Peptides against a protein of PDB entry 4U39. Designs and how they scored, part 37

Target 1, 302 residues: chain A of PDB entry 4U39
Amino acid sequence: SIKVIGVGGGGNNAVNRMIENEVQGVEYIAVNTDAQALNLSKAEVKMQIGAKLTRGLGAGANPEVGKKAAEESKEQIEEALKGADMVFVTAGMGGGTGTGAAPVIAQIAKDLGALTVGVVTRPFTFEGRKRQLQAAGGISAMKEAVDTLIVIPNDRILEIVDKNTPMLEAFREADNVLRQGVQGISDLIATPGLINLDFADVKTIMSNKGSALMGIGIATGENRAAEAAKKAISSPLLEAAIDGAQGVLMNITGGTNLSLYEVQEAADIVASASDQDVNMIFGSVINENLKDEIVVTVIATG

## One batch from the design tools (peptide; made by RFdiffusion4, then SolubleMPNN)

Design b1_p11_5_s1 (from b1_p11_5, 6 letters changed)
Fold by OpenDDE base, seed 1:
Structure b1_p11_5_s1 (fold): chain B 302 residues (1-302), chain A 11 residues (1-11)
Amino acid sequence: as target 1 above (302 residues)
Amino acid sequence: MIPNATVLHLK
């Protein structure tokens, strides 16, 4: 089974976005120290952590409170994650609960023998230096606790949205990029396409790889496959080129009109931008909601 | 004493 655990406010917003976009084949778990915020989750499983420590009032933007809250609730986290083959831990770094609890939850998943993937955001620079410093500490702790850590730099989202985009829409786009990172991997296992991957293929690319970068490309029209692939490998979300990556996981998602030619064209573009000795695995997914769109997701590991 | 995280299964 695949489980997605949203940790704190940002992680729970991402989980809500996943549920709203009908990401299939995954179980959703919402975790928070704030009981009122947790009630707004759309997840079937809602877990309040650190009830004794916080009294449901949240972590007060303190990562040490988030950490201790997860440690207090360890046995319940273990029970909720038991029997998962794969666990996604999603959080917005820089807050109290997400920053402190996500590494603890990730370690619990890894200790249970699940393939543990972190999908987390760095805060926007405008959220202030304190959040950036807290996020850096949380990301460092996540790297030790996961098999693969995908880090989304929120400041790079400002390069893909209009300059006049309201702050609320920039946060919604961060939630959407978290969704795309989880879905781009989970769909390769859970959703049939033209080229299917198994869990063992994904595990080979993602097991004990440490930091990963994610690129996303979306296109329509006659050259949509090539354009989506080019956008993915040149994505502002890639803090570095995919050149030098030890592993590449690629998802090519399209509507019912997705052709094997388009899949091959997209795969060849990503392969040409990767090292000759890279372990590249690609799958295709059919999503009827995309109609004429192609979405290419690239995850570079190592 | 198991800390009561109330798993609210919303049906």
Scores: peptide ipSAE 0.008, ipTM 0.437, DockQ to the pose 0.016
Fold by OpenDDE base, seed 2:
Structure b1_p11_5_s1 (fold): chain B 302 residues (1-302), chain A 11 residues (1-11)
Amino acid sequence: as target 1 above (302 residues)
Amino acid sequence: MIPNATVLHLK
C-alpha cells in the first residue's frame, strides 16, 4: 500500500489538496500537535501526536516540541504506517510540528521497511530568517531519515505566479506543488496510463538517493507535450539543472486524447536534457479532468 | 493481475 502522511499545518493542507483533487490509490494520514487544526483535515486517519506534551495546543513554532511529540506517539505512528510499501511524508518546513515531527515519522517509516519519500517545502523568505533556519535543520534531519527528499523552494513559486498574487494564494500554490510532487509519483504506480510503472521501478530510482529536485510543466494546444516537457526541465522549482542527476523519474499526464507520440516527444526532450548514463524511467497517466492539458512532472535524484 | 508494465528503458 501507498500511504501519504501530512505532518503539521502545511503537510495537512497539502493532504487536503490531494483529497480535493481525488489522488487515487493512496491512504491519507493527517498528523498534528494542534487538535483544532487536525479536525479540519479531510484525511480518513487523523492522529494527534504529543497529546501529553502539548495538550493539543500545537508545538508553538518550536521544532523540538514537534520532535518530542512524534517520539511520544511513536507506537501510534508505527501502527498507522504498518504494512505500507511506500510512505510519502509531506510537510511545510520552518514550523514547529512539520519541522520536528516529519523526520521522526520518516525514520519510523524507513525502519518499517517502506520506501520513504519526503516531499517538503522551504518557507518563503518573507516568513523570516527564523523559519528559514528551522527549515534548514528539519531538511537536514529529513535527508538522513528518508530514501528520497524532494525539497520545494517556496520562493521559486513566486516566479510562477503573478506578482500581485496574495500571500494566501502563494501558500495555496505551495500546497498544490506538494500535491503535484506526491501525485506525480503515486499515479505512476496506482493509476493506469499508456505506460505503467511498477513499484520496483520507482524503488530502483528513489531508494537511498538523498536529495531530489522536482520540475513541473503544464501546456495546452498542438505542441503541448513539447511545451510541457520544456517547462518541466526549465522549471523555477529546479534549483539546479537535471544535468548531473543519477536518476530521473518522469510522469506525463494528459486527458483521454493523450497520444503515444506526445508521450514519446515529452520523454525525448527530458532525456536530451539529462546525462547519457542517467537511469530514466517514465510513465504516463490518463486524467479525464485535464481535457486538453498535459502535465509533465520530472523528479531528478542523486 | 497487474498488467505487465512495459518499461521503456531509453538507452
Scores: peptide ipSAE 0.007, ipTM 0.418, DockQ to the pose 0.093
Fold by OpenDDE base, seed 5:
Structure b1_p11_5_s1 (fold): chain B 302 residues (1-302), chain A 11 residues (1-11)
Amino acid sequence: as target 1 above (302 residues)
Amino acid sequence: MIPNATVLHLK
């Protein structure tokens, strides 16, 4: 089984966005120290952590409170994650609960023998220096607790969105990028496509790889596969080129009109931008909601 | 054929 655990406010917003987009084949778990925020979760499983420590009032933007809250609730987290083959831990870094609890939850998943993937955001620069410093500590702790850690730099989302985009929409786009990171992997295992991967293939690319970067490309029209692949490998979300990556996981998602030729064209573009010795695995997914769009997701590991 | 494509298990 695949489990997605959203940790704190940002993680829970991302999980809500996944549920709203009908990401299939996964079980959703919402974790928070704030009971009021947790009540707004759409997840089937809702877990309040650190009830004694926080009284459901949240972590007060303190990562040490988030950490202690997860430690207080360790047995409940173990029970919720038990029997998972794969666990996605999603969170916004820089806050109290996400920053402190996500590494503890990730370690619990890893200790249970699940393939543990972190999908986390760095805060926007406008959220202030304190959040960036807290996020750096949380990301460092996540790296030790996961098999693969995908880090999304929120400031790079500002390069993709219009300059007039309201701050609230920039946060929604961060939640959407977290969704795309989880779905881009989970669909390769859980959703039938033209080219299916097994869990062993994904495990080979993601097990004990440390930090990963994600690129996303979306396109329509006659050259949509090539354009989506080119956008993915040049994505502003990639803090570095995919050149030098030891492993590449590629998802090519399209509508019912997705052809094997388009899948091959997109895969050849990503392979040409990667090292010759790269372990590249690609899958294709059919999503009837995409109509004429192709979405290419590239995850570079190593 | 992508040269280093891992074995496409056509299921």
Scores: peptide ipSAE 0.006, ipTM 0.390, DockQ to the pose 0.361
Fold by OpenDDE base, seed 4:
Structure b1_p11_5_s1 (fold): chain B 302 residues (1-302), chain A 11 residues (1-11)
Amino acid sequence: as target 1 above (302 residues)
Amino acid sequence: MIPNATVLHLK
């Protein structure tokens, strides 16, 4: 089974976005120290952590409170994650609950023997230096606790959205990018396409790889496959080029008109931009909601 | 007794 655990406000907003976009084949768990925020979760499983410590009033933007809250609730987290083959831990780094609890939850998942993937955001620079410093500590702790950590730099979202995009919409786009990171991997396992991957293929690329970068490209029209692939490898979300990656996981998602030729064309472009010795795996996904659109997701590990 | 984290299974 695949479990997605949203941790704190940002992680739970991302989980809500995943549910709203009908991401299939995953179980959703919402974790928070804020009981009122947790009640707004659309997740089937809702877990309040640190009920003694916080009384459901949240972590006060303190990562140490988030950490202690997860430690207080360890047994319940273990029970909720038990039997998962794969666990996605999603959170917004820089806050209290997400930053403190996500590494603890990730370690619990890893200790249970699940392939543990962190999908987290760095705060926007405008959220201030305190959040950036807290996020750096949380990201460091996540790297030790996961098999792969996808870090989304929120400031790079400002390069893919309109300059007039309201701050609230920039946060919604961060939640959407978190969704795309989870879905781009989970769909390769859970959703049939023209080229299917198994869990063992994904596990080979993602086990004990540490930090990962994600690129996304979307295109339509006659050259949509090539254009989407080029956008993915040049994505602003990639803090570095995909050259030098030890592993590449690629998802080519399209509608019912997705051709095997388009899948190969997209894969060849990503392979040509990668090192010759890269362990590249690619899968395709059919999403009937995509008409003439192709979405290419690239995850570079190592 | 550590109060159980309330796992709400929404039916």
Scores: peptide ipSAE 0.008, ipTM 0.458, DockQ to the pose 0.016

Design b1_p11_5_s2 (from b1_p11_5, 5 letters changed)
Fold by OpenDDE base, seed 5:
Parts: structure tokens; sequence; C-alpha cells
Structure b1_p11_5_s2 (fold): chain B 302 residues (1-302), chain A 11 residues (1-11)
């Protein structure tokens, strides 16, 4: 089974966005120290952590409280994650609960023998230096606790949105990028396409790889596959080019009109931008809700 | 109306 665990406010918002977009083949778990925020989760499984420590009042933006809250609730987290083959741990880094609890939850998943993938955001620079420093500590702790850690630099979202984008919309876009990181992997396993991957293929690329970068490209029209692939490999979300990556995981998602030629064209573009010795795997997904759009997701590992 | 997926306005 595949489980997605959203940790704290940002992680829970991402999980809500996944549920709203009907991401299939995954079980959703929402974790928070704030009981009021947790009640707004759409996840089937809702877990309040650190009930004794926090009394449901949240972590007060303190990662040490988030950590201790997850430690207090370890047995509950273990039971919720038990029997998962793969666990996605999603969180917004820089806060109290996400930053502190996500590494503890990830370690629990890894100790249970699940392929453990972190999908986390760095805070926007406007959230302040304190959040950025807390996020750096949380990301460092996540690296040790996961097989692969996808880090989304929120400031790069500001490069892809309009300059007049409201702050709340920039956060919604961060939640959407977290969704795409999870869905871009989970769909390769759970959702049929023209080229299917198994869990063993994904495990080969993602096991013990450490940090990963994600690029996303979307296009429409006659050259949509090539355009989407080019946008993915040049994505502002990639803090580095995909050259030098030891592994590349590629998802090519389209509607019912997605052709094998388009899949090959997109894969060839990503391969041409990757090192010759890269372990690249690619899958295709059919999403009937996509009109004329192709979505290419690239995850560079190593 | 399910809002269509990813208006990532990738400019």
Amino acid sequence: as target 1 above (302 residues)
Amino acid sequence: MIPNAVELHLK
C-alpha cells in the first residue's frame, strides 16, 4: 500500500489538495498538533499528536515541540503506517509541527521497512529568517530519515506565478507543487498508462538516494509533449540542472489522446538533458480529466 | 465544476 502523511499545516493543506484532485491509489493521513486545524483536514485518517504536550493548541512555531509531539505519539504513528510499502511524508518546513514531527514520522516509516519519500517545501523568504533557519534544520533531519527527499524551494514558485499573485495564492501553489511531487510518483505505480512502472522500478531509483529535485512542465497543442518535457527540465523548481543526477524518474501524464510517440518524444528530451550513464526510468499515466494537456514531472536523484 | 488541475502558470 501507498500512504501519504501530511504533517502540520502545510502538509495538511497539501493532503487536502491531493484529495480535492482525486489522487488515486493512496491512503491519506493528516497529522497535526493543532486540533482545530486538523479538523479542517479532508483525510480519512486524522491524528492529533502530542495531545499531552500541546493540549491541541499547536507547536507554537517551535520544531522541538513538533519533534516531542511526534515522539509522544510514536505508537499511534507506527500503527497508522504499518503495512505500507511506500510512505510519502509531506510538510512545509519552517513551522513547528511540520519541521519537528516530519523527520520523526519519516524515521518511523523507514524503520517499518517502507520506501520513505519526503516531499517538503522551503519557506518563502518573506516568511522570515527564523522560518528559513528552522527549515534548514528540519530538511537536514529529513535527509537522514528518508530514502529520498524532494525539496521544493517556495521562492521559485514566485518565478512561475504572476508578480501580482496574492500571498495566499502563492501558498496554494506551494500546496499544489507538493501534490504534483506525490502524484507524479504515486501515479506511476497506482495509475495505468501507456508505459507502466512497478514498485520495484521506483524503489530502485528512490532507495537511499538522499536529496532530489523536481521539475514540472505543462503544455498543450501539437508539440505539447516536447514543450512539456523542455519546461520540466528547465523548471524554476529545479535548483540545479538535471545533468549530474544519478537517477531520473519521469512521469508523462496526458489525456486519452496521449500517444506513444508523444511519450517517446518527451522521454528522449529528458534523456538528452541527462548524463549518459543516468539511471532513467519513465512511466506514462492516463488522466481522463486532462483535456489537451500533457504534464511532465521529472525527479532527479543523487 | 471540478477546477482543472495545474494552472501552474509557468511563465
Scores: peptide ipSAE 0.000, ipTM 0.405, DockQ to the pose 0.029; fails the geometry check
Fold by OpenDDE base, seed 1:
Structure b1_p11_5_s2 (fold): chain B 302 residues (1-302), chain A 11 residues (1-11)
Amino acid sequence: as target 1 above (302 residues)
Amino acid sequence: MIPNAVELHLK
């Protein structure tokens, strides 16, 4: 089974976005120290952590409170994650609960023997230096607790959105990029396409790889596969070029009109941008909600 | 109309 655990406000917003986009084949768990915020979750499983420590009033933007809250609730987290083959831990780093609790939850998942993938955001620079410093500490702790950590630099989202984009829409796009990171992997296992991967293939690329970068490309029209692949490998979300990666996981998602030629064209573009010795795997997914669109997701590991 | 997540034209 695949479980997605959203940790704190940002993680829970991402989980809500996943549910709203009908990401299939995954179980959703919402975790928070704030009981009022947790009630707004769309997840079936809602877990309040650190009830004794916080009294449901949240972590006060303190990562040490988030950490201790997860430690207080360890047995409940273990029970909720038991029997998962794969666990996604999603959080907005820089806050109290997400920054402190996500590494603890990830370690619990890893200790249970699940393939543990972190999908987290760095805060925008405008959220202030305190959030950036807290996020850096939380990301460091996540790297030790996961098999793969996908880090989304929120400031790079500002390069792909209009300059007039309202702040609330920039946060919504961060939630959407978190969704795309989880879905780009989970769909390869849970959703059939033209080229299917198994869990063992994904595990080979993602086990004990440390930090990962994600690129996303979306295109329409006659050259949509090539354009989507080029956008993915040149994505502003990639803080480094793919040519240094030891492993590449690629998802080519299209509608019912996705052709094997388009899948191959997209894969060849990503392969040409990667090292010759890279362990690259790719899968295709059919999403009936995509009309003439192709979505290419690339995850570079190592 | 929920703006389709795809309408963020990645320019």
Scores: peptide ipSAE 0.000, ipTM 0.419, DockQ to the pose 0.027
Fold by OpenDDE base, seed 4:
Structure b1_p11_5_s2 (fold): chain B 302 residues (1-302), chain A 11 residues (1-11)
Amino acid sequence: as target 1 above (302 residues)
Amino acid sequence: MIPNAVELHLK
């Protein structure tokens, strides 16, 4: 089974966005120290952590409180994650609960033998230096606790959005990029396409790889496969070029009109931009909600 | 639906 665990406010917003977008084949778990925020989760499983420590009042933006809250609730977390083959741990780094609890939860998942993937955001620069420093500590702890850590630099979302985009919409976009990171992997396993991957293929690319970068490209029209692939490898979300990655996981998602030629064309573009010795695995997904759109997701590991 | 900003940039 695949489990997605949203940790703290940002992680729970991302999980809500996944549920709203009908991401299939995954079980959703919402974790928070704030009981009121947790009640707003759409997840089937809702877990309040650190009830004794916080009394449901949240972590006060303190990662040490988030950490201790997860440690207090370790047995409950173990029980909720038990039997998962894969666990996605999603959080906004820089806060209290997400930053502190996500590494603890990830370690619990890894210790249970699940393929553990972190999908986390760095805070926007406008959230201030304190959040950036807290996020750096949380990201470091996540790297040790996961098999692969996808880090989304929120400031790169500002390169994509209009300059007039309200701060609240920039956060919603960060939640959507978290969704795309989870869905881009989970769909390769859970959703049929022209080229299906199994869990063993994904496990080979993602096991003990450390940091990962994600690129996304979307295009329409006759050259949509090539355009989507080019956009993915040049994505602002890629803090570095893919030409240094040891592994590449690629998802080519299209509608019912997706051709095997388009899948191959997109894969060839990404392979040509990657190192010659890269371990590249690609899968295709059919999403009937996509008409003339192709979505290419690239995850570069190593 | 207003496309989200990532979708707008990627289109």
Scores: peptide ipSAE 0.006, ipTM 0.423, DockQ to the pose 0.030
Fold by OpenDDE base, seed 2:
Structure b1_p11_5_s2 (fold): chain B 302 residues (1-302), chain A 11 residues (1-11)
Amino acid sequence: as target 1 above (302 residues)
Amino acid sequence: MIPNAVELHLK
């Protein structure tokens, strides 16, 4: 089974976005120290952590409270994650609950023998230096607790959106990029396409790889496959080029009109931008909602 | 209804 655990406000917003986008074949778990925020989750499983420590009032933007809250609730987290083959831990780093609890939850998942993937955001620079410093500590702790850690640099989302985009929409876009990071992997296992991957393929690329980068490209029209692939490998979300990656996981998602030629064209572009000795795997997904769109997701590991 | 990926104003 695949489980997605959203940790704190940003992680829970991302999980809500996944549920709203009907991401299939995954179980959703919402974790928070704030009981009021947790009630707004759409997840089937809702877990309040650190009930004794916080009394449901949240972590007060303190990562150490988030950590202790997860430690207090260890047995509940273990029971919720039990029997998962794969666990996604999603969080917005820089806050209290997400930053502190996500590494503890990830370690619990890993200790249970699940393939543990972190999908986390760095805070926007406008959220201030304190959040950036807290996020750096949380990302470091996540790196040790996961098999793969996908880090989304929120400031790079501002390169993708309009300059006039309201701050609230920039956060919604961060939630959507977190969704794309989870869905780009989970769909390869859970959703039939033209080229299917199994869990063993994904495990080979993601097991004990440490940090990963994600690129996303979207295009329409006659050259949509090539354009989407080019956008993915040049994505502002990639803090480095993919040519230094030890592994590449690629998802080519299209509508019912997605051709094997388009899948191959997109794969060839990503392969040509990667190292010759890279372990690249790619899958395709059919999403009837995409109509004429192709979405290429690239995850570079190592 | 999955919002079309076009709602991502990916420049």
Scores: peptide ipSAE 0.006, ipTM 0.441, DockQ to the pose 0.032

Design b1_p11_5_s3 (from b1_p11_5, 4 letters changed)
Fold by OpenDDE base, seed 3:
Structure b1_p11_5_s3 (fold): chain B 302 residues (1-302), chain A 11 residues (1-11)
Amino acid sequence: as target 1 above (302 residues)
Amino acid sequence: SIPNAVELHLK
């Protein structure tokens, strides 16, 4: 089974966005120290952590409170994660609950023997230096607690969105990029396509790989496969080029009109941008909600 | 209408 755990405000918003986009084949768990925020989750499983410590009033933007809250609730987290083959831990880093609790939850998942993937955001620079420093500490702790950690630099989202984009929409886009990171992997396992991957294929690329980068490309029209692939490998979300990656996981998602030729064309572009010795795996997904669009997601590991 | 994720990236 695949479980997705949203931790704190940003993680729970990402989980809500996944549910709204009907991400298939995953179980959703919302975790928070704020009981009021947790009640707004769309997840089937809602877990309040650190009820004694926080009394449901949240972590006060303190990562140490988030950490201690997860430690207080360890047995409940273990029970909720038990029997998962794969666990996604999603959070906005820099806050109290997400930053402090996500590494503890990830470690619990890993100790249970699940393939543990972190999908987290760095805060925007405008959120201030304190959040950046807290996020750096949380990301460091996540790296030790996961098999693969996808880090999304929120400042790079500002390169993708219009300069006039309201701050609230920039946060929604961060939640959407978190969704795309989880869905780009989970769909390869859970959603049939033209080329299906198994869990063992994904595990080969993601097990004990440390940090990963994600690129996303979307295109329409006659050359949509090539354009989407080129956008993915040049994505602002990639803090480095995909050259030098030891492993590449590629998802090619399209509508019912997605052709094997388009899948191969996109795969060849990503392979040509990768090292010759790269362990590349690619899958295709059919999403009936995509009419004319192709979405290419690239995850570079190692 | 919250623009779907698709509409934001195509702009």
Scores: peptide ipSAE 0.000, ipTM 0.407, DockQ to the pose 0.027
Fold by OpenDDE base, seed 4:
Structure b1_p11_5_s3 (fold): chain B 302 residues (1-302), chain A 11 residues (1-11)
Amino acid sequence: as target 1 above (302 residues)
Amino acid sequence: SIPNAVELHLK
């Protein structure tokens, strides 16, 4: 089974976005120290952590409170994650609950023998230096606790969105990028396409790889496959080029008109931009909601 | 400039 655990406010917003976008084949768990915020989760499983410590009043933007809250609730977290083959831990780094609890939850998942993937955001620079410093500590702790950590630099979202985009929409886009990171992997396992991957293929690329970067490209029209692939490898979300990556996981998602030729064309472009010795795996996904669109997701590991 | 993927999903 695949479990997605949203940790704190940002993680729970991402989980809500995943549910709203009907991401299939995953179980959703919402974790928070704030009981009122947790009640707004759309997840089937809702877990309040640190009830004794926080009394449901949240972590006060303190990562140490988030950490202690997860430690207090360790047994409940273990029970909720038990039997998962794969666990996605999603959070917004820089906050109290997400930053502190996500590494603890990730370690619990890893200790249970699940392939543990972190999908987290760095705060926007405008959220201030304190959040950036807290996020750096949380990201460091996540790297030790996961098999792969996808880090989304929120400031790079500002390069993708219109300059007039309201701050609230920039946060919604961060939640959407978190969704895309989870879905881009989970769909390769859970959703049939022209080329299917199994869990063992994904596990080979993602086990004990440390940090990963994600690129996304979307295109339409006659050259949509090539255009989507080129956008993915040049994505602002990639803090570095995909050259030098030890592994590449590629998802080519299209509608019912997705051709095997388009899948191969997209894969060849990504392979040509990667190192010759890269372990590249690619899968295709059919999403009937995509008409003439192709979505290429690239995850570079190592 | 080809709009990046994120711009298309916001529309």
Scores: peptide ipSAE 0.000, ipTM 0.403, DockQ to the pose 0.038
Fold by OpenDDE base, seed 1:
Order: sequence, then C-alpha cells, then structure tokens
Structure b1_p11_5_s3 (fold): chain B 302 residues (1-302), chain A 11 residues (1-11)
Amino acid sequence: as target 1 above (302 residues)
Amino acid sequence: SIPNAVELHLK
C-alpha cells in the first residue's frame, strides 16, 4: 500500500489538493498539532499529535514543539503506517509542526521498512529569515530520515507565475507542485499506462538516494511530448541540471490519445539531457482528464 | 479560474 502523510498546515493543504485532484491508489493521512486546522482536512485519517504537549493549540511556529509532538505520538504514527510499502511525507518547511514532526514521521516509516519519500517545500523568501533557517534545519533532518527527499524551492514558483499573482495563489501553486511530486511517483505504480512500472523499479531508483530534484513540464499541440519533456528538464524547480544525476525517474502522463511515439520522444529528450551512465527508468500513465495535454515529471536522484 | 503556474507556463 501507498500512504501519503501531510504534516502540519502546508502538508495538509497539499493533501487536500491531492484529494481534490482525485489522486488514486493512495491512503491519505493528515497530521497536525492544531486540532482546529486538522478538522479542515479532507483526509479520511486525521491524527492529532502532541495532544498533551500542545493541547491542540498548535506548535507556535517552533520546530522543537513539532518534534516533541511527533515523539509523544510515536505509537499512534507507527500504527497508522503499519503495512505500508511506500510512504510519502509531505510538508511545508519553516513552520512548527511540519518542520519538527515530518523528520520524526519519516524515520518511523523508514524503521517500519517502507520506501520513505519526503516531498517538501522551502518557504518563500518573503516569509522571512526565521522560516528559512527553520526550514534548513528541517530539511537537514529529513535527509537523514528518508530514502529520497524531493525539495521544492518555493521562490522558483515565482519564476513560473505572473508577477501580479496574489500571495494566496503562490501558496496554492506550492500545494499543487507538492501534489505533482507525489502523483508523478504514485501514478507510476497505481495507474496503468502504455509502459507500466512496478514498485521494485521505483524502489531501485529511490532507495537510499538522499536529495532529489523535480522538474515538471506540460504542453499541448502537435509537438506536445517534446515540449513537455524540454520544459521538464529546464524547469525552474530544478535548482541544478539533471546532468550528473545517478538516477532519473520519469513519468509521461497523457490522455487516451497518448501514443508510444510521444512516450519515446519524451524519454529520448530526457535521456539526452542525462549522463550516459545514468540509471533512467520511465513509465507512462493514462489520465482521461488531461485530454490533449501531456505532463512530464522528472525526478533526478543522487 | 486563475491558471496554476504550470498552466501559466503552458501559455
């Protein structure tokens, strides 16, 4: 089974976005120290952590409170994660609960033998230096606790949105990028396509790889496969080129009109931008909601 | 509906 755990406010917003977009084949768990915020989750499983420590009033933007809250609730987290083959831990770093609790939850998942993938955001620079420093500490702790950590730099989202984009929309886009990171992997296992991957293939690329970068490209029209692939490998979300990556996981998602030629064209573009000795695995997914769109997700590991 | 950043990068 695949489980997605949203940790704290940002992680729970991402989980809500996943549920709203009908990401299939995964179980959703919402975790928070704030009981009122947790009640707004759309997840079937809602877990309040650190009830004794916080009394449901949240972590007060303190990562140490988030950490202690997860430690207090360790047995409950273990029970919720038991029997998962794969666990996604998603959080917005820089807050109290997400920053402190996500590494603890990730370690619990890893200790249970699940393939543990972190999908987290760095805060926007405008959220202030304190959040950036807290996020850096949380990301460092996550790297030790996961098999793969995908880090989304929120400031790079500002490069792909209009300059007049309201702050609320920039946060909504961060939630959407978190969704795309989880879905780009989970769909390779859970959703049939033209080229299917198994869990063992994904595990080979993601097990004990440390930090990863994610690129996303979407396109329509006659050259949509090539354009989507080029956008993915040149994505602003990639803090570095995919050149030098030890592993590449690629998802090519299209509508019912997705052709094997388009899949091959997209794969060849990503392979040409990767090292000759890279371990590249690619799958295709059919999503009837995409109609004429192709979505290429690239995850570079190592 | 405000196009998401991914949709905006598509235009």
Scores: peptide ipSAE 0.000, ipTM 0.397, DockQ to the pose 0.029; fails the geometry check
Fold by OpenDDE base, seed 5:
Structure b1_p11_5_s3 (fold): chain B 302 residues (1-302), chain A 11 residues (1-11)
Amino acid sequence: as target 1 above (302 residues)
Amino acid sequence: SIPNAVELHLK
């Protein structure tokens, strides 16, 4: 089974976005120290952590409180994650709960033998230096606790959105990018396409790889596959080129009109931008909602 | 400017 665990406010918003987009083949768990915020989760499983420590009042933007809250609730987290083959831990880094609890939860998942993938955001620069410093500590702790850690730099989302985009929409886009990171991997396992991957293939690419970068490309029209692939490898979300990556996981998602030629064209573009010795795997997914769109997701590991 | 994939999912 695949489990997605949203940790703290940002992680829970991302999980809500995943549920709203009907991401298939995954079980959703929402974790928070704030009981009121947790009640707004759409997840089937809602877990309040650190109830004794926080009394449901949240972590006060303190990562040490988030950490201790997860440690207090370790047995409950273990029970919720038990039997998962894969666990996605999603969080907005820089907060109290997400930053502190996500590494603890990730370690629990890893200790249970699940392929543990972190999908986390760095805070926007406008959220202030304190959040950025807290996020750096949380990301470091996540890197030790996961098999692969996808880090989304929120400031790079501002390069993709209109300059007049309200702050609230920038956060919604961060939630959407977290969704795309999870879905881009989970669909390769759970959703049939033209080229299917198994869990063992994904595990080979993602096990003990450490930090990863994600690029996303979307296009329509006659050259949509090539355009989507070029956008993915040049994505602002990639803090570095995919050149030098030891592993590449590629998802090519299209509508019912997705052709094997388009899949090959997209894969060839990503391969040409990667090292010759890269371990590249790619899958294709059919999503009827995309109509004429192709979505290319690239995850570069190593 | 080719809209980044992220922009298309915002619509």
Scores: peptide ipSAE 0.000, ipTM 0.374, DockQ to the pose 0.039; fails the geometry check

